# Peptides against a protein of PDB entry 4QMF: the designs that were tried, part 36

Target 1, 175 residues: chain A of PDB entry 4QMF
Amino acid sequence: ESSFMTLFPKYRESYLKTIWNDVTRALDKHNIACVLDLVEGSMTVKTTRKTYDPAIILKARDLIKLLARSVPFPQAVKILQDDMACDVIKIGNFVTNKERFVKRRQRLVGPNGNTLKALELLTKCYILVQGNTVSAMGPFKGLKEVRRVVEDCMKNIHPIYHIKELMIKRELAKR

## One batch from the design tools (peptide; made by RFdiffusion4, then SolubleMPNN)

Design b2_p13_2_s4 (from b2_p13_2, 4 letters changed)
Fold by OpenDDE base, seed 3:
Structure b2_p13_2_s4 (fold): chain B 175 residues (1-175), chain A 13 residues (1-13)
Amino acid sequence: as target 1 above (175 residues)
Amino acid sequence: SLVEQAIEELEKE
């Protein structure tokens, strides 16, 4: 038997309550049990006697991790699909100055969200910038690129530099 | 902008 638990912040409680039946239904298809504990503020997933795929519990673990970090259910549930991976990138430790942190985090999003949109398209990833973390979902290669761009941004390397580089690489790969 | 141009090219595919 395998079990994983993730804590979630209080502000996510209302949303998680509204979608938990959907979470249960999605995991039931894989014979994974789940529990929402509103007192502790936790989500738990565990294998059952009927669980066939031993690896699916790890995807269930990732699902509740993503939900705890404000990823909407319709997107987060895609983690259960084959060849879909995720990453939660902690960005709060790169800069001590709050104003500098906010400014660099905003660079990831850019004007009208265009910087983030370009990065999503180039990496074929879903990307959510929230609080002190960036959540990403997609192919492994794309996730590596996202992490590089995100961390470099917090180190004061503007994302536009990486976007240009990725565009060039994309063009070269078509040959 | 370069970013906007990139988006336009990527969305065409």
Scores: peptide ipSAE 0.339, ipTM 0.894, DockQ to the pose 0.125
Fold by OpenDDE base, seed 2:
Structure b2_p13_2_s4 (fold): chain B 175 residues (1-175), chain A 13 residues (1-13)
Amino acid sequence: as target 1 above (175 residues)
Amino acid sequence: SLVEQAIEELEKE
């Protein structure tokens, strides 16, 4: 059998305990086994002898990865859908200065969260900015765009310029 | 703002 394990930060423990029965039920539909280890602080998914589609284990891997990065279960579980992909973008290593990091990360969100909302609408992705990562879920094309904008933002290219570009591209595609 | 205007347009579609 195949198995994958991910560690989660301590601050996620309480939430993961509350939703783990739901995780188990969702994965049981695919005959994927799962374990929440509170001592180690890990989640594990594994195929069983009853697993029909061996590829589903990769989606299960992505599920626990998303949960570890603060994506709520009702959103994260959508990764099990065939047409849904995800990306976890590490943003913590682009800038060493803490204040600069926080400032650039905040630019992704923008006033009242409007920058992030615009980006979500333009890319047709769900996007969560949390800690040292940005988690995204959606179509591959959209995810590629999200990663570009996020990484460029951490490199001091303001997201508003990408939003303008995406708006223009969207308008042109409609014609 | 420009971003708010963009959101308004996108939500109408």
Scores: peptide ipSAE 0.341, ipTM 0.894, DockQ to the pose 0.128
Fold by OpenDDE base, seed 1:
Structure b2_p13_2_s4 (fold): chain B 175 residues (1-175), chain A 13 residues (1-13)
Amino acid sequence: as target 1 above (175 residues)
Amino acid sequence: SLVEQAIEELEKE
């Protein structure tokens, strides 16, 4: 039997407690067992004897990973779909200066969240910028683009340049 | 802005 565990930060505990019955129900459909450990601050998913699809445990792993990174359940649970992939991009170690980090992270969001919205539309991904990570869900091609933009942003390449590039590529792909 | 214009175009599709 396969098992995966992820730790979650303390500030996430109250929310996870609230939605855990929903998590259990969603995973029960696939005969995946799950445990919320409030003492350790961890989530665990496990295959059972009744687990039919051996690959679903990996999606369950991704589910708890996304939940730990503040992705809301209604969005995170979509990872259980066959055509949905995800990526958790660590952005906290690209810049040592905290102020510079905050500024570059804010560039990903942009005024009124429009930069992020444009990126989501262009890549067909869901994107959540939270803390030291960016969580993304969508097709693999889109996820690759998201990671490129996010990491380049932290390397001081403004997302607007990537958005322009993606728009041009999109136009060319229509032909 | 360019981003806003892009959003508008993308949402039309």
Scores: peptide ipSAE 0.337, ipTM 0.895, DockQ to the pose 0.126
Fold by OpenDDE base, seed 5:
Formats: sequence, C-alpha cells, structure tokens
Structure b2_p13_2_s4 (fold): chain B 175 residues (1-175), chain A 13 residues (1-13)
Amino acid sequence: as target 1 above (175 residues)
Amino acid sequence: SLVEQAIEELEKE
C-alpha cells in the first residue's frame, strides 16, 4: 500500500476542518483513504485494497499539497481530473530583503490583480499567489510558462515583459 | 495599459 503525507501551517487548520468531509467524499470515489491530524498538523492519503487506479494516489498527494498552500477545495479537487496538473513554486528564497520580496511578489499580482489575470488567460492556468509560494493548476505547457514568469519576476524581470512576448507568440500561432 | 488591453483582447476570444 502507498501513503503520502504533507504538513500544513496552523492558520489553515480551521479551513481544513470545515472542508475535510468534502475531501473524504471526493477521495472515497477512488477508494483512497485520508486522515487529518490536527495534533501534528498533517494530511495523509493512502491506497486501500479496493483502490482500482494505481495512479490516482499521486493525484491525491497533489490534492493535499495544494490544500496545504491555501488553494480552495473547489479548485484543488480539480487535480483529480486526468487533464489537470499542478505546480507549487517556492518564491521565498530568491530575495533576502523582505521589502524587496514583497515588492516583487506584488508585481505578479499587479494593479487590481490584472497582471495575474492576464497570465492566467495566456497560460490557461489557475494561479494563486500566497505567502512564500505560488500555486498553479493547468496543462503542463501552461505550467512551464507560469514557473518561468514567476521565477523571473523574483529575479527582477517584470511580468509585463513576458505578457507582451506571450501575446506576440499567440498572434503568430493564429497564422 | 498594456495589461488591460491584453485582457480585453483575450476575453473577446
């Protein structure tokens, strides 16, 4: 039997408690067992003797990883779909200065969230900027582009440059 | 802005 565990920060505890029945129900459809440990602050997923698809445990692993990083359940549960992939990008180690970190992270979001919205549309991904991580869900090609933009932003390459380039590439692909 | 124009164009598709 296969098992995966992830830790979650204390501030996520209340939310995870409220949605855990929904998590259980979603995973039960695939005969995957799950446990929420409030003492340790962990989530665990396990195969059972009745698990039919051996690959679904890897998606269950990704589900709890996304939930630990503040992705809402209605979005995170989509990871169980065959055509959906995800990535959790750690952004906290690119810059040592906290103020510089905050400024660069804010550039990913932009005024009124428009920069992030443009990136989501261009890459066909869901993107959540929260704390020291960026969580993304979508096709593999889109996820690769998201990671490039996010990491470059933390390296002081403004996202607007990538948006312009992606727009040009999109226009060329229509021809 | 460029970003706003991009969003407008993308949403029309």
Scores: peptide ipSAE 0.341, ipTM 0.896, DockQ to the pose 0.127

Design b2_p13_3_s1 (from b2_p13_3 with I2V M9L E11K)
Fold by OpenDDE base, seed 3:
Structure b2_p13_3_s1 (fold): chain B 175 residues (1-175), chain A 13 residues (1-13)
Amino acid sequence: as target 1 above (175 residues)
Amino acid sequence: IVEEAIKELEKEL
């Protein structure tokens, strides 16, 4: 039997409590057991004797990881689908200066979220920029592109340059 | 949509 646990921050408790029945129902379809521990502040997923797909537990692990990082349930639950992958990119370690960190993180979002929207469209990924992490969900190719853009942005390469590159690549792929 | 987003981003550079 396989089991995975993740801790979540206190500010997520009320939300997780509200949606936990939905989490349980989604995982029950795959015969994965789950536990929400409000005292410890943890989520656990476990295989059961009825679990027939050994790979689904890894997707369940990813589900609770995404939920812990503030991804809404209706989006996070898509990780259980085939061909859906995720990535949690730590961005807090690239810059020591707080103001510089905030400025570079804001560049990922852009004015009115336009930068983020463009990146989501080009990579076919969902992207959530929050705190010290960027959470992404989508195809592996798209996730690789997102990670490059995010990390380079924190290294002071403006996302617009990558967005232009991705557009050119998209146009070339249509031919 | 993507082209429009790029145009807006280019204005910020």
Scores: peptide ipSAE 0.047, ipTM 0.728, DockQ to the pose 0.688; fails the geometry check
Fold by OpenDDE base, seed 2:
Structure b2_p13_3_s1 (fold): chain B 175 residues (1-175), chain A 13 residues (1-13)
Amino acid sequence: as target 1 above (175 residues)
Amino acid sequence: IVEEAIKELEKEL
């Protein structure tokens, strides 16, 4: 029997309570048990005797990981699909200065969120910038590129340079 | 420059 647990921040509790029945229903289809512990502030997923696919528990682990990092349920639940992967990129440790951190994190979003939208379109990923993490969902190749752009941005390489590169690559692939 | 590139990208995708 396999089990995974993740902690969530207090500000996420209200939302998780409201959607937990939907989480339970989604995981029941795969015979995965789940528990929301409001005292500890944790989510747990477990295989059962009826779990027929042992690999689905890893996707369930990823589901609760995404939910803990503010990904909304309708998006996060897509991780249970075979063709969907995810990544949670920790960005809080690249820069010690808070003002510099906020400035670099804002560059990922850009004016009116346009930089982030462009990156999502080019990589075919969903991307959420929240707090000290960037959560991404999509094809493995796209996720690899998202991580590169995000980490480089925190290292003071502006996302526009990668976006231009991705645009050129896409244009070349259409010809 | 960035905004124009993004606008063009949104039209093509």
Scores: peptide ipSAE 0.036, ipTM 0.707, DockQ to the pose 0.093
Fold by OpenDDE base, seed 4:
Structure b2_p13_3_s1 (fold): chain B 175 residues (1-175), chain A 13 residues (1-13)
Amino acid sequence: as target 1 above (175 residues)
Amino acid sequence: IVEEAIKELEKEL
């Protein structure tokens, strides 16, 4: 039997407690057990003797990982679908200066969230910028593009450059 | 500049 655990920050506790019954119900469909430990601040997923698909535990692992990084349950639960992949991109270590970090992180979002929305549309991904991570969900190709844009943004390459590049590539693919 | 560029790009999406 396989088990995976993910720690979550304290500020997520109230939300996770609120949605945990929904998490349990979603995982029960796959005979995956789950535990929310409010003392430790952890989520655990486990296979059971009734788990039919051995691969679903890896998706369950990804589910709790996404939830820990502030992805809302209605979005995060989509990871259980076969065609859905995810990535959690750590952005906190690219810049030591806090102000510079905040500035570069904000560039990912852009005015009114338009930069992020454009990136989501072009990559066909869901993208959440929160804290020291960017969580993304979607097709593998799109996720690869998201990671590139996100990491380059933290390296001071403005996202708009990549958005333009992605648009050009999209147009070329239509020909 | 960036805001205008994003708006323009959004129209092309």
Scores: peptide ipSAE 0.038, ipTM 0.719, DockQ to the pose 0.159
Fold by OpenDDE base, seed 5:
Structure b2_p13_3_s1 (fold): chain B 175 residues (1-175), chain A 13 residues (1-13)
Amino acid sequence: as target 1 above (175 residues)
Amino acid sequence: IVEEAIKELEKEL
């Protein structure tokens, strides 16, 4: 039997308590057990004797990882679908200067969130920029594109460059 | 620039 654990920050505790019954119900459909430990600040998922699909435990691992990084439950639970993958991109280590970090992180979002919206549409991914991480969910090809744009942004390559490139590629693929 | 890009993308969807 397999188990996976993920730690979560204290500020997520209240939300996780609120939705944990929904997490339990979603995982019960696959005979995956789960535990919320408020003392340690951890989430655990485990296979049981009744677990039919051995691969679902890896998706359950991804579910708790996404929840720990502030992804809302209604979005995070979609990871249990076969066609959905995810990525959690650490962005906090690219620059030491806090002001530079904040400025580059804000470029990913853009005015009124329009930069992020454009990137989501072009990659067919859900993207959440929060704290020191960017969480993404979608097709594997789209996730690779998201990671490239996010990392390059933290390396001072403006996202608009990649958005234009993705638009051109999409137009060429339609011809 | 991004707003224009989004507008054009939405026309194609």
Scores: peptide ipSAE 0.034, ipTM 0.696, DockQ to the pose 0.083

Design b2_p13_3_s2 (from b2_p13_3 with I2V E8L M9L)
Fold by OpenDDE base, seed 5:
Structure b2_p13_3_s2 (fold): chain B 175 residues (1-175), chain A 13 residues (1-13)
Amino acid sequence: as target 1 above (175 residues)
Amino acid sequence: IVEEAIKLLEEEL
């Protein structure tokens, strides 16, 4: 039997308690067991003797990873779909200066969230910028593009450059 | 909807 565990930060505890019955119900459909440990601050997913699809445990692992990184349940649960992939991009280690980090992270969001919305539309991904990570969900090709833009932004390449490039590429693909 | 939204973004960029 296979098992995966992830730790979550204390500030997520209240929310995870609230939605855990929904997590349990979603995983029960696949005969995956799950445990929320409030003492350790962990989530665990496990195969059972009744688990039919051996690959679903990897998606369950991704589900708890996304939940730990502040992705809301109605979005995170979509990872159980066959066509959905995810990525958790660590952004906290690119810059040592806190003010520079905050400034570059804000560039990903942009005024009124418009930069992030444009990136989501162009890549067909969901993207959440939170704390020291960016969580993304979508097709594998789109996720690769998101990671490139996010990492380059932390390396001081402005997202607008990549957005323009993606728009041009999309227009050329329509011809 | 997505294609229309992208068109609007092209006008703003």
Scores: peptide ipSAE 0.035, ipTM 0.679, DockQ to the pose 0.136
Fold by OpenDDE base, seed 3:
Structure b2_p13_3_s2 (fold): chain B 175 residues (1-175), chain A 13 residues (1-13)
Amino acid sequence: as target 1 above (175 residues)
Amino acid sequence: IVEEAIKLLEEEL
Protein backbone atom coordinates (compact mmCIF):
# COMPACT_ATOMS: atom_id res chain seq x y z
CA GLU B 1 0.00 0.00 0.00
CA SER B 2 1.15 3.51 -0.89
CA SER B 3 0.13 6.70 0.89
CA PHE B 4 1.01 10.38 0.65
CA MET B 5 0.25 13.27 2.99
CA THR B 6 0.49 17.04 2.56
CA LEU B 7 -0.04 19.85 5.03
CA PHE B 8 -2.20 22.86 4.17
CA PRO B 9 -2.27 26.37 5.66
CA LYS B 10 -5.10 27.31 8.02
CA TYR B 11 -6.63 29.79 5.58
CA ARG B 12 -7.45 26.87 3.21
CA GLU B 13 -9.45 24.91 5.79
CA SER B 14 -12.88 26.36 5.05
CA TYR B 15 -12.51 25.85 1.31
CA LEU B 16 -11.16 22.30 1.64
CA LYS B 17 -14.05 21.34 3.92
CA THR B 18 -16.48 22.64 1.31
CA ILE B 19 -15.02 20.65 -1.60
CA TRP B 20 -13.86 17.49 0.19
CA ASN B 21 -16.87 15.41 -0.87
CA ASP B 22 -15.99 16.26 -4.47
CA VAL B 23 -12.37 15.20 -3.86
CA THR B 24 -13.58 11.91 -2.38
CA ARG B 25 -15.89 11.25 -5.32
CA ALA B 26 -13.16 11.99 -7.87
CA LEU B 27 -10.67 9.67 -6.14
CA ASP B 28 -13.28 6.92 -5.56
CA LYS B 29 -13.47 6.47 -9.34
CA HIS B 30 -9.86 5.30 -9.12
CA ASN B 31 -10.31 3.39 -5.84
CA ILE B 32 -8.04 5.84 -3.99
CA ALA B 33 -8.96 6.55 -0.39
CA CYS B 34 -8.54 10.04 1.05
CA VAL B 35 -8.70 11.72 4.46
CA LEU B 36 -8.99 15.36 5.49
CA ASP B 37 -7.55 15.94 8.97
CA LEU B 38 -8.66 19.34 10.26
CA VAL B 39 -6.80 18.99 13.55
CA GLU B 40 -3.40 18.37 11.95
CA GLY B 41 -4.25 20.42 8.87
CA SER B 42 -3.40 17.61 6.45
CA MET B 43 -4.73 15.73 3.44
CA THR B 44 -3.88 12.06 2.86
CA VAL B 45 -4.35 9.83 -0.18
CA LYS B 46 -3.91 6.05 -0.09
CA THR B 47 -4.15 3.06 -2.40
CA THR B 48 -6.70 0.35 -1.62
CA ARG B 49 -7.00 -3.32 -2.50
CA LYS B 50 -9.18 -2.24 -5.42
CA THR B 51 -6.68 0.25 -6.87
CA TYR B 52 -5.95 -1.05 -10.36
CA ASP B 53 -3.53 1.55 -11.75
CA PRO B 54 -0.49 1.91 -9.47
CA ALA B 55 0.44 5.24 -11.09
CA ILE B 56 -2.80 6.97 -10.10
CA ILE B 57 -1.60 7.38 -6.49
CA LEU B 58 1.12 9.75 -7.77
CA LYS B 59 -1.56 11.84 -9.47
CA ALA B 60 -3.58 11.81 -6.25
CA ARG B 61 -0.46 13.05 -4.43
CA ASP B 62 -0.21 15.89 -6.93
CA LEU B 63 -3.91 16.68 -6.49
CA ILE B 64 -3.60 17.29 -2.75
CA LYS B 65 -0.36 19.24 -3.31
CA LEU B 66 -2.15 21.58 -5.73
CA LEU B 67 -5.14 21.99 -3.40
CA ALA B 68 -2.80 22.90 -0.54
CA ARG B 69 -1.32 25.65 -2.78
CA SER B 70 -4.71 27.31 -3.38
CA VAL B 71 -5.49 25.80 -6.79
CA PRO B 72 -9.29 25.53 -7.10
CA PHE B 73 -10.72 22.00 -7.19
CA PRO B 74 -12.23 22.21 -10.71
CA GLN B 75 -8.74 22.94 -12.04
CA ALA B 76 -6.72 20.75 -9.66
CA VAL B 77 -8.82 17.62 -10.37
CA LYS B 78 -7.66 17.74 -14.00
CA ILE B 79 -4.33 16.35 -12.74
CA LEU B 80 -6.02 12.92 -12.67
CA GLN B 81 -6.31 13.02 -16.46
CA ASP B 82 -3.76 11.38 -18.71
CA ASP B 83 -0.98 13.59 -20.08
CA MET B 84 -1.68 16.30 -17.49
CA ALA B 85 1.30 17.21 -15.31
CA CYS B 86 1.94 19.87 -12.68
CA ASP B 87 4.74 21.88 -11.12
CA VAL B 88 4.97 23.94 -7.94
CA ILE B 89 7.73 26.51 -8.38
CA LYS B 90 9.16 28.08 -5.23
CA ILE B 91 9.91 31.75 -5.91
CA GLY B 92 10.51 33.07 -2.40
CA ASN B 93 14.22 32.24 -2.27
CA PHE B 94 15.48 34.23 -5.30
CA VAL B 95 15.37 37.67 -3.67
CA THR B 96 15.95 38.68 -0.05
CA ASN B 97 14.48 42.17 -0.38
CA LYS B 98 10.70 42.01 0.08
CA GLU B 99 9.94 44.99 -2.14
CA ARG B 100 12.09 43.61 -4.95
CA PHE B 101 10.38 40.23 -4.54
CA VAL B 102 6.92 41.79 -4.80
CA LYS B 103 7.91 43.82 -7.88
CA ARG B 104 9.36 40.80 -9.69
CA ARG B 105 6.37 38.61 -8.76
CA GLN B 106 4.04 41.31 -10.08
CA ARG B 107 5.90 41.26 -13.43
CA LEU B 108 4.75 37.64 -13.89
CA VAL B 109 1.15 38.77 -13.59
CA GLY B 110 1.52 42.10 -15.39
CA PRO B 111 -1.07 44.82 -15.79
CA ASN B 112 -4.56 43.34 -15.66
CA GLY B 113 -3.01 39.85 -15.70
CA ASN B 114 -2.03 40.22 -19.37
CA THR B 115 1.50 38.85 -18.94
CA LEU B 116 0.23 35.74 -17.18
CA LYS B 117 -2.54 35.25 -19.73
CA ALA B 118 -0.06 35.45 -22.59
CA LEU B 119 2.22 32.93 -20.89
CA GLU B 120 -0.70 30.54 -20.24
CA LEU B 121 -1.77 30.71 -23.88
CA LEU B 122 1.73 30.16 -25.28
CA THR B 123 2.58 27.26 -22.96
CA LYS B 124 -0.94 25.75 -22.88
CA CYS B 125 -0.68 25.75 -19.09
CA TYR B 126 -2.81 26.89 -16.21
CA ILE B 127 -0.71 29.17 -13.97
CA LEU B 128 -1.48 30.45 -10.48
CA VAL B 129 0.86 33.02 -8.90
CA GLN B 130 0.28 33.20 -5.15
CA GLY B 131 2.45 33.83 -2.13
CA ASN B 132 5.89 32.25 -2.44
CA THR B 133 4.92 29.73 -5.13
CA VAL B 134 3.74 29.50 -8.70
CA SER B 135 1.54 26.48 -9.44
CA ALA B 136 1.30 25.30 -13.04
CA MET B 137 -0.62 22.53 -14.81
CA GLY B 138 -0.24 21.37 -18.41
CA PRO B 139 1.95 19.40 -20.82
CA PHE B 140 5.54 18.68 -19.79
CA LYS B 141 6.98 20.91 -22.53
CA GLY B 142 4.81 23.81 -21.42
CA LEU B 143 5.71 23.29 -17.77
CA LYS B 144 9.43 23.46 -18.59
CA GLU B 145 8.83 26.76 -20.37
CA VAL B 146 6.80 28.14 -17.45
CA ARG B 147 9.51 27.23 -14.94
CA ARG B 148 12.16 28.95 -17.07
CA VAL B 149 10.12 32.15 -17.39
CA VAL B 150 9.19 32.21 -13.70
CA GLU B 151 12.71 31.60 -12.42
CA ASP B 152 14.25 34.07 -14.88
CA CYS B 153 11.68 36.68 -13.85
CA MET B 154 12.81 36.30 -10.25
CA LYS B 155 16.39 36.71 -11.57
CA ASN B 156 15.35 40.06 -13.11
CA ILE B 157 14.75 38.91 -16.69
CA HIS B 158 11.44 40.42 -17.74
CA PRO B 159 8.85 37.83 -18.92
CA ILE B 160 8.19 39.77 -22.13
CA TYR B 161 11.49 38.58 -23.62
CA HIS B 162 10.55 34.95 -23.11
CA ILE B 163 7.01 35.57 -24.35
CA LYS B 164 8.43 36.99 -27.59
CA GLU B 165 10.70 33.96 -27.92
CA LEU B 166 7.79 31.56 -27.35
CA MET B 167 5.70 33.41 -29.92
CA ILE B 168 8.43 33.06 -32.55
CA LYS B 169 8.85 29.37 -31.75
CA ARG B 170 5.10 28.85 -32.07
CA GLU B 171 5.01 30.44 -35.50
CA LEU B 172 7.95 28.34 -36.66
CA ALA B 173 6.26 25.14 -35.43
CA LYS B 174 3.19 25.83 -37.59
CA ARG B 175 5.31 25.41 -40.73
CA ILE A 1 -5.23 36.97 -28.69
CA VAL A 2 -1.58 36.12 -28.02
CA GLU A 3 -0.34 38.68 -30.53
CA GLU A 4 -2.57 41.30 -29.00
CA ALA A 5 -1.27 40.51 -25.55
CA ILE A 6 2.34 40.81 -26.74
CA LYS A 7 1.60 44.15 -28.38
CA LEU A 8 0.04 45.42 -25.18
CA LEU A 9 3.05 44.30 -23.17
CA GLU A 10 5.47 45.96 -25.59
CA GLU A 11 3.61 49.23 -25.26
CA GLU A 12 3.91 49.08 -21.49
CA LEU A 13 7.69 48.57 -21.49
Scores: peptide ipSAE 0.038, ipTM 0.696, DockQ to the pose 0.574
Fold by OpenDDE base, seed 1:
Structure b2_p13_3_s2 (fold): chain B 175 residues (1-175), chain A 13 residues (1-13)
Amino acid sequence: as target 1 above (175 residues)
Amino acid sequence: IVEEAIKLLEEEL
């Protein structure tokens, strides 16, 4: 038996209650059991005697991790696919000044979300900037690029620099 | 994809 538990913030409770039947149904296809504990504020996933693929429990762990960080279920459930990976990047510890933190976090999003959308397209990732974390889903190569851009942004390197570099690399690959 | 990313970046600048 293998099990993983993730805590979630109180503001996420209402949403998680709403989608938990869908979580259960998605995991049942893989014979993974799950529990939503509203008292503790936790989600648990566990293997059963009927679990065929032992590796799927790690994907189930990632599913509840993503859900805890405000990723919507229709996106988060894609983590159960073999070709899909994820990353949860902690950004809250790079800057002590709250105003500077907010400013750097906003640079990741950009005007009308255009910076983030450009980064998503270039890396072939889904990216959600929420609170003190950035959640990303996609191919491993793309996730590595996202983490670099996100961390460098919090270190005061503007995302546009990396986006331009990624654009040039893609143009060169088409030739 | 690149063309769309360029467009989005140009709109930001």
Scores: peptide ipSAE 0.042, ipTM 0.720, DockQ to the pose 0.238
Fold by OpenDDE base, seed 2:
Structure b2_p13_3_s2 (fold): chain B 175 residues (1-175), chain A 13 residues (1-13)
Amino acid sequence: as target 1 above (175 residues)
Amino acid sequence: IVEEAIKLLEEEL
């Protein structure tokens, strides 16, 4: 039997309670058991005797990880698909100054969210900037590029530089 | 749709 647990922040409790029946139904298709502990503030997933694919537990682990980091259920549940990967990028430790952190995090989003939208389109990823993490879902190649741009942004390399580079690479690949 | 959206973003950069 394999089991994984993830803690979630208190502000997620109400939402997780609302969608937990949907989580249970999605995991039941794979014979993965799940538990929401509101006292501890945790989500647990575990294999059962009826779990056919032992690898699906790793995707279930990723599902609860994404949910803990504010990814909505309709998006997070896509992680159970074989062709879908995810990454949770910790951004809170690159700078100690709060104002500098907020400024650099805002650069990832950009005016009207256009910077983030451009990055999502170019990498074919879903990207959510929330709190001290960036959650991403998509192909492995795209996730690698997202992590690079996000980490470099927190290191004071403006995302627009990488976005322009990705645009050029995409145009060259069409020819 | 995605290709057209990228084109529009390129014009804004």
Scores: peptide ipSAE 0.037, ipTM 0.692, DockQ to the pose 0.148

Design b2_p13_3_s3 (from b2_p13_3, 5 letters changed)
Fold by OpenDDE base, seed 2:
Structure b2_p13_3_s3 (fold): chain B 175 residues (1-175), chain A 13 residues (1-13)
Amino acid sequence: as target 1 above (175 residues)
Amino acid sequence: IVEQAIEELEKEL
């Protein structure tokens, strides 16, 4: 049997309690067992004797990882699809100064969230900026670009430069 | 500049 566990922050507990029946139902389709431990503040997924696809446990691991990082269930559950990948990018360790961290993180979002929306459209990814992480879901190629833009932003390279590059590449691909 | 580029992008995509 294969098992994976992830911890979640206390502020996430109320939400996870409300959607856990939906998580259970989604994983039951694949014969994956799951446990929500409110004392420890953890989620666990496990293969069972009836699990026929051994690879699905890795997707279940990714599901609980996404849920722990504030991705809503209707979006996170899409990770169980074969064509969907994800990434959780840790951004909290690039800058020690809190004010500088907040400023650089805000650049990823931009005015009215427009920078983030542009990046989502260009990469065909879902992107959530929350706390010390950026969660992304989409095609592998798109995820690679998202990680590049996010990490470079935390290194003081403004996202607009990458967005312009991606726009040019898209226009060239249409011709 | 950034806002204009994003606005244009939203119209094209």
Scores: peptide ipSAE 0.040, ipTM 0.720, DockQ to the pose 0.100
Fold by OpenDDE base, seed 4:
Parts: sequence; C-alpha cells; structure tokens
Structure b2_p13_3_s3 (fold): chain B 175 residues (1-175), chain A 13 residues (1-13)
Amino acid sequence: as target 1 above (175 residues)
Amino acid sequence: IVEQAIEELEKEL
C-alpha cells in the first residue's frame, strides 16, 4: 500500500477543514483513503485494499499538494481526471530581495490579472500565483510553457515577451 | 505601455 503526505501552512487550515468532506467523497470514488491532521498540519492519502487503479494514488498526492498551495477544491479535484496534469513551481528562491520578489511576482499577474489571464488562455492552463509558489494545471505542453514563463519572470524576463512569443507560435501553428 | 500591450494581446487571443 502506498501513502503520501503533504504539509500545509496554518492559514489554510480553516479552508481545508471546510472542504475535507468533499475531498473524502472525491477520493472515496477511487477507494483512496485520506486524513486531515490539524495538529500536525498535514494531509495524507493512502491506497486501500479496494483501490483498483494503482496510478490514482499519484493523482491523489497531487491533489493534496495543490490544496496545500491554496488551489481551491473545485479546481484542484480536476487533477483526478486522466487528462489533467499539474505543476507547483517554487518561485521564492530566485530573488533574495523581498521587494524585488514581490515586484516580479506581481508581473506574473499584471494589471487586473490580465497578464495571468493571457498566459492561462495561451497555455490552456489554470494558473494560481500564491505565496512562494505558482500552481498550474493543464496539458503537459502548456505546463512546460507556464514553468518557462514563471521562472523567467523571476529572472527578470517580463511575461509579456513570452506572451507575444506564444501568440506568434499559435498563429504559426494555424498555418 | 505594458497595460496597453496586454490589452492588445488579449484582443488577439
């Protein structure tokens, strides 16, 4: 039997407690057991003797990983679908200066969230910028593009440059 | 400048 655990920050506790019954119900469909430990601040997923698909435990692992990084349950639960992949991109270590970090992180979002929305549309991904991570969900190709844009943004390459590049590539692919 | 560029890009999407 396989088991995976993910720690979550304290500020997520109230939300996770609220949605945990929904998590349980979603995982029960796959005979995956789950535990929310409020003392430790952890989520655990486990296979059971009734787990039919051995691969679903890896998706369950990804589910709790996404939830820990502030992805809302209605979005995070989509990871259980076969065609859905995810990535959690750590952005906190690219810049030591806090102000510079905040500035570069804000560039990913842009005015009114338009930069992020454009990136989501071009990559066909869901993208959440929160804290020291960017969570993304979507097709593998799109996720690869998201990671590149996110990491380059933290390296002071403005996202708009990549957005333009992605638009050009999209137009070329239509020909 | 960036805002205008994003708006233009959004129109092309």
Scores: peptide ipSAE 0.041, ipTM 0.722, DockQ to the pose 0.159
Fold by OpenDDE base, seed 3:
Structure b2_p13_3_s3 (fold): chain B 175 residues (1-175), chain A 13 residues (1-13)
Amino acid sequence: as target 1 above (175 residues)
Amino acid sequence: IVEQAIEELEKEL
């Protein structure tokens, strides 16, 4: 039997408590057991004797990881689908200066979220910029592109340059 | 949509 646990921050407790029945129902379809521990502040997923797909437990692990990082349940639950992958990109370690960190993180979002929206469209990914992490969900190719853009942004390469590159690549792929 | 987003971003550079 396989089991995975993730801790979540206190500010997520009320939300997780509210949606936990939905999490349980989604995982029950795959015969994966789950536990929400409000005292420890943890989520656990486990295989059961009825679990027939050994790979689904890894997707369940990813589900609770995404939920812990503030991804809403209706989006996070899509990780259980085939061909859906995720990535949690740590961005807090690229810059020591807080103001510089905030400025570079804001560049990922852009004015009115336009930069993020463009990146989501080009990569076919969902992207959430929150705190010291960027959570992404989508195809593996798209996730690789997102990670590159996010990390380079934290290294002071403006996302617009990558967005232009992705647009050119998209146009070339249509031919 | 993507082209419009790029145009908006270019104005900020």
Scores: peptide ipSAE 0.058, ipTM 0.741, DockQ to the pose 0.635; fails the geometry check
Fold by OpenDDE base, seed 5:
Structure b2_p13_3_s3 (fold): chain B 175 residues (1-175), chain A 13 residues (1-13)
Amino acid sequence: as target 1 above (175 residues)
Amino acid sequence: IVEQAIEELEKEL
């Protein structure tokens, strides 16, 4: 039997308590057990004797990882679908200067969130920029594109450059 | 620039 654990920050505790019954119900459909430990600040998922699909435990691992990084449950639970993949991109270590970090992180979002919205549309991904991580969910090809744009942004390559490139590629693929 | 790009993209969808 397999198990996976993920730690979560204290500020997520209240939300996780609120939705944990929904997490339990979603995982019960696959005979995956789960535990929320408020003392340690951890989430655990485990296979049981009744677990039919051995691969679903890896998706359950991804579910708790996404929840720990502030992805809301109605979005995070979609990871249990076969066609959905995810990525959690650490962005906090690209620059030491806090002001530079905040400025580059804000470029990913853009005015009124329009930069992020454009990137989501072009890659067919859900993207959440929060704290020191960017969480993404979608097709594997789209996730690779998201990671490239996010990392390059933290390396001072403006996202608009990649958005224009993705738009051109999309137009060429339609011809 | 981004707003224009979004508008153009939405027209193609």
Scores: peptide ipSAE 0.035, ipTM 0.706, DockQ to the pose 0.085

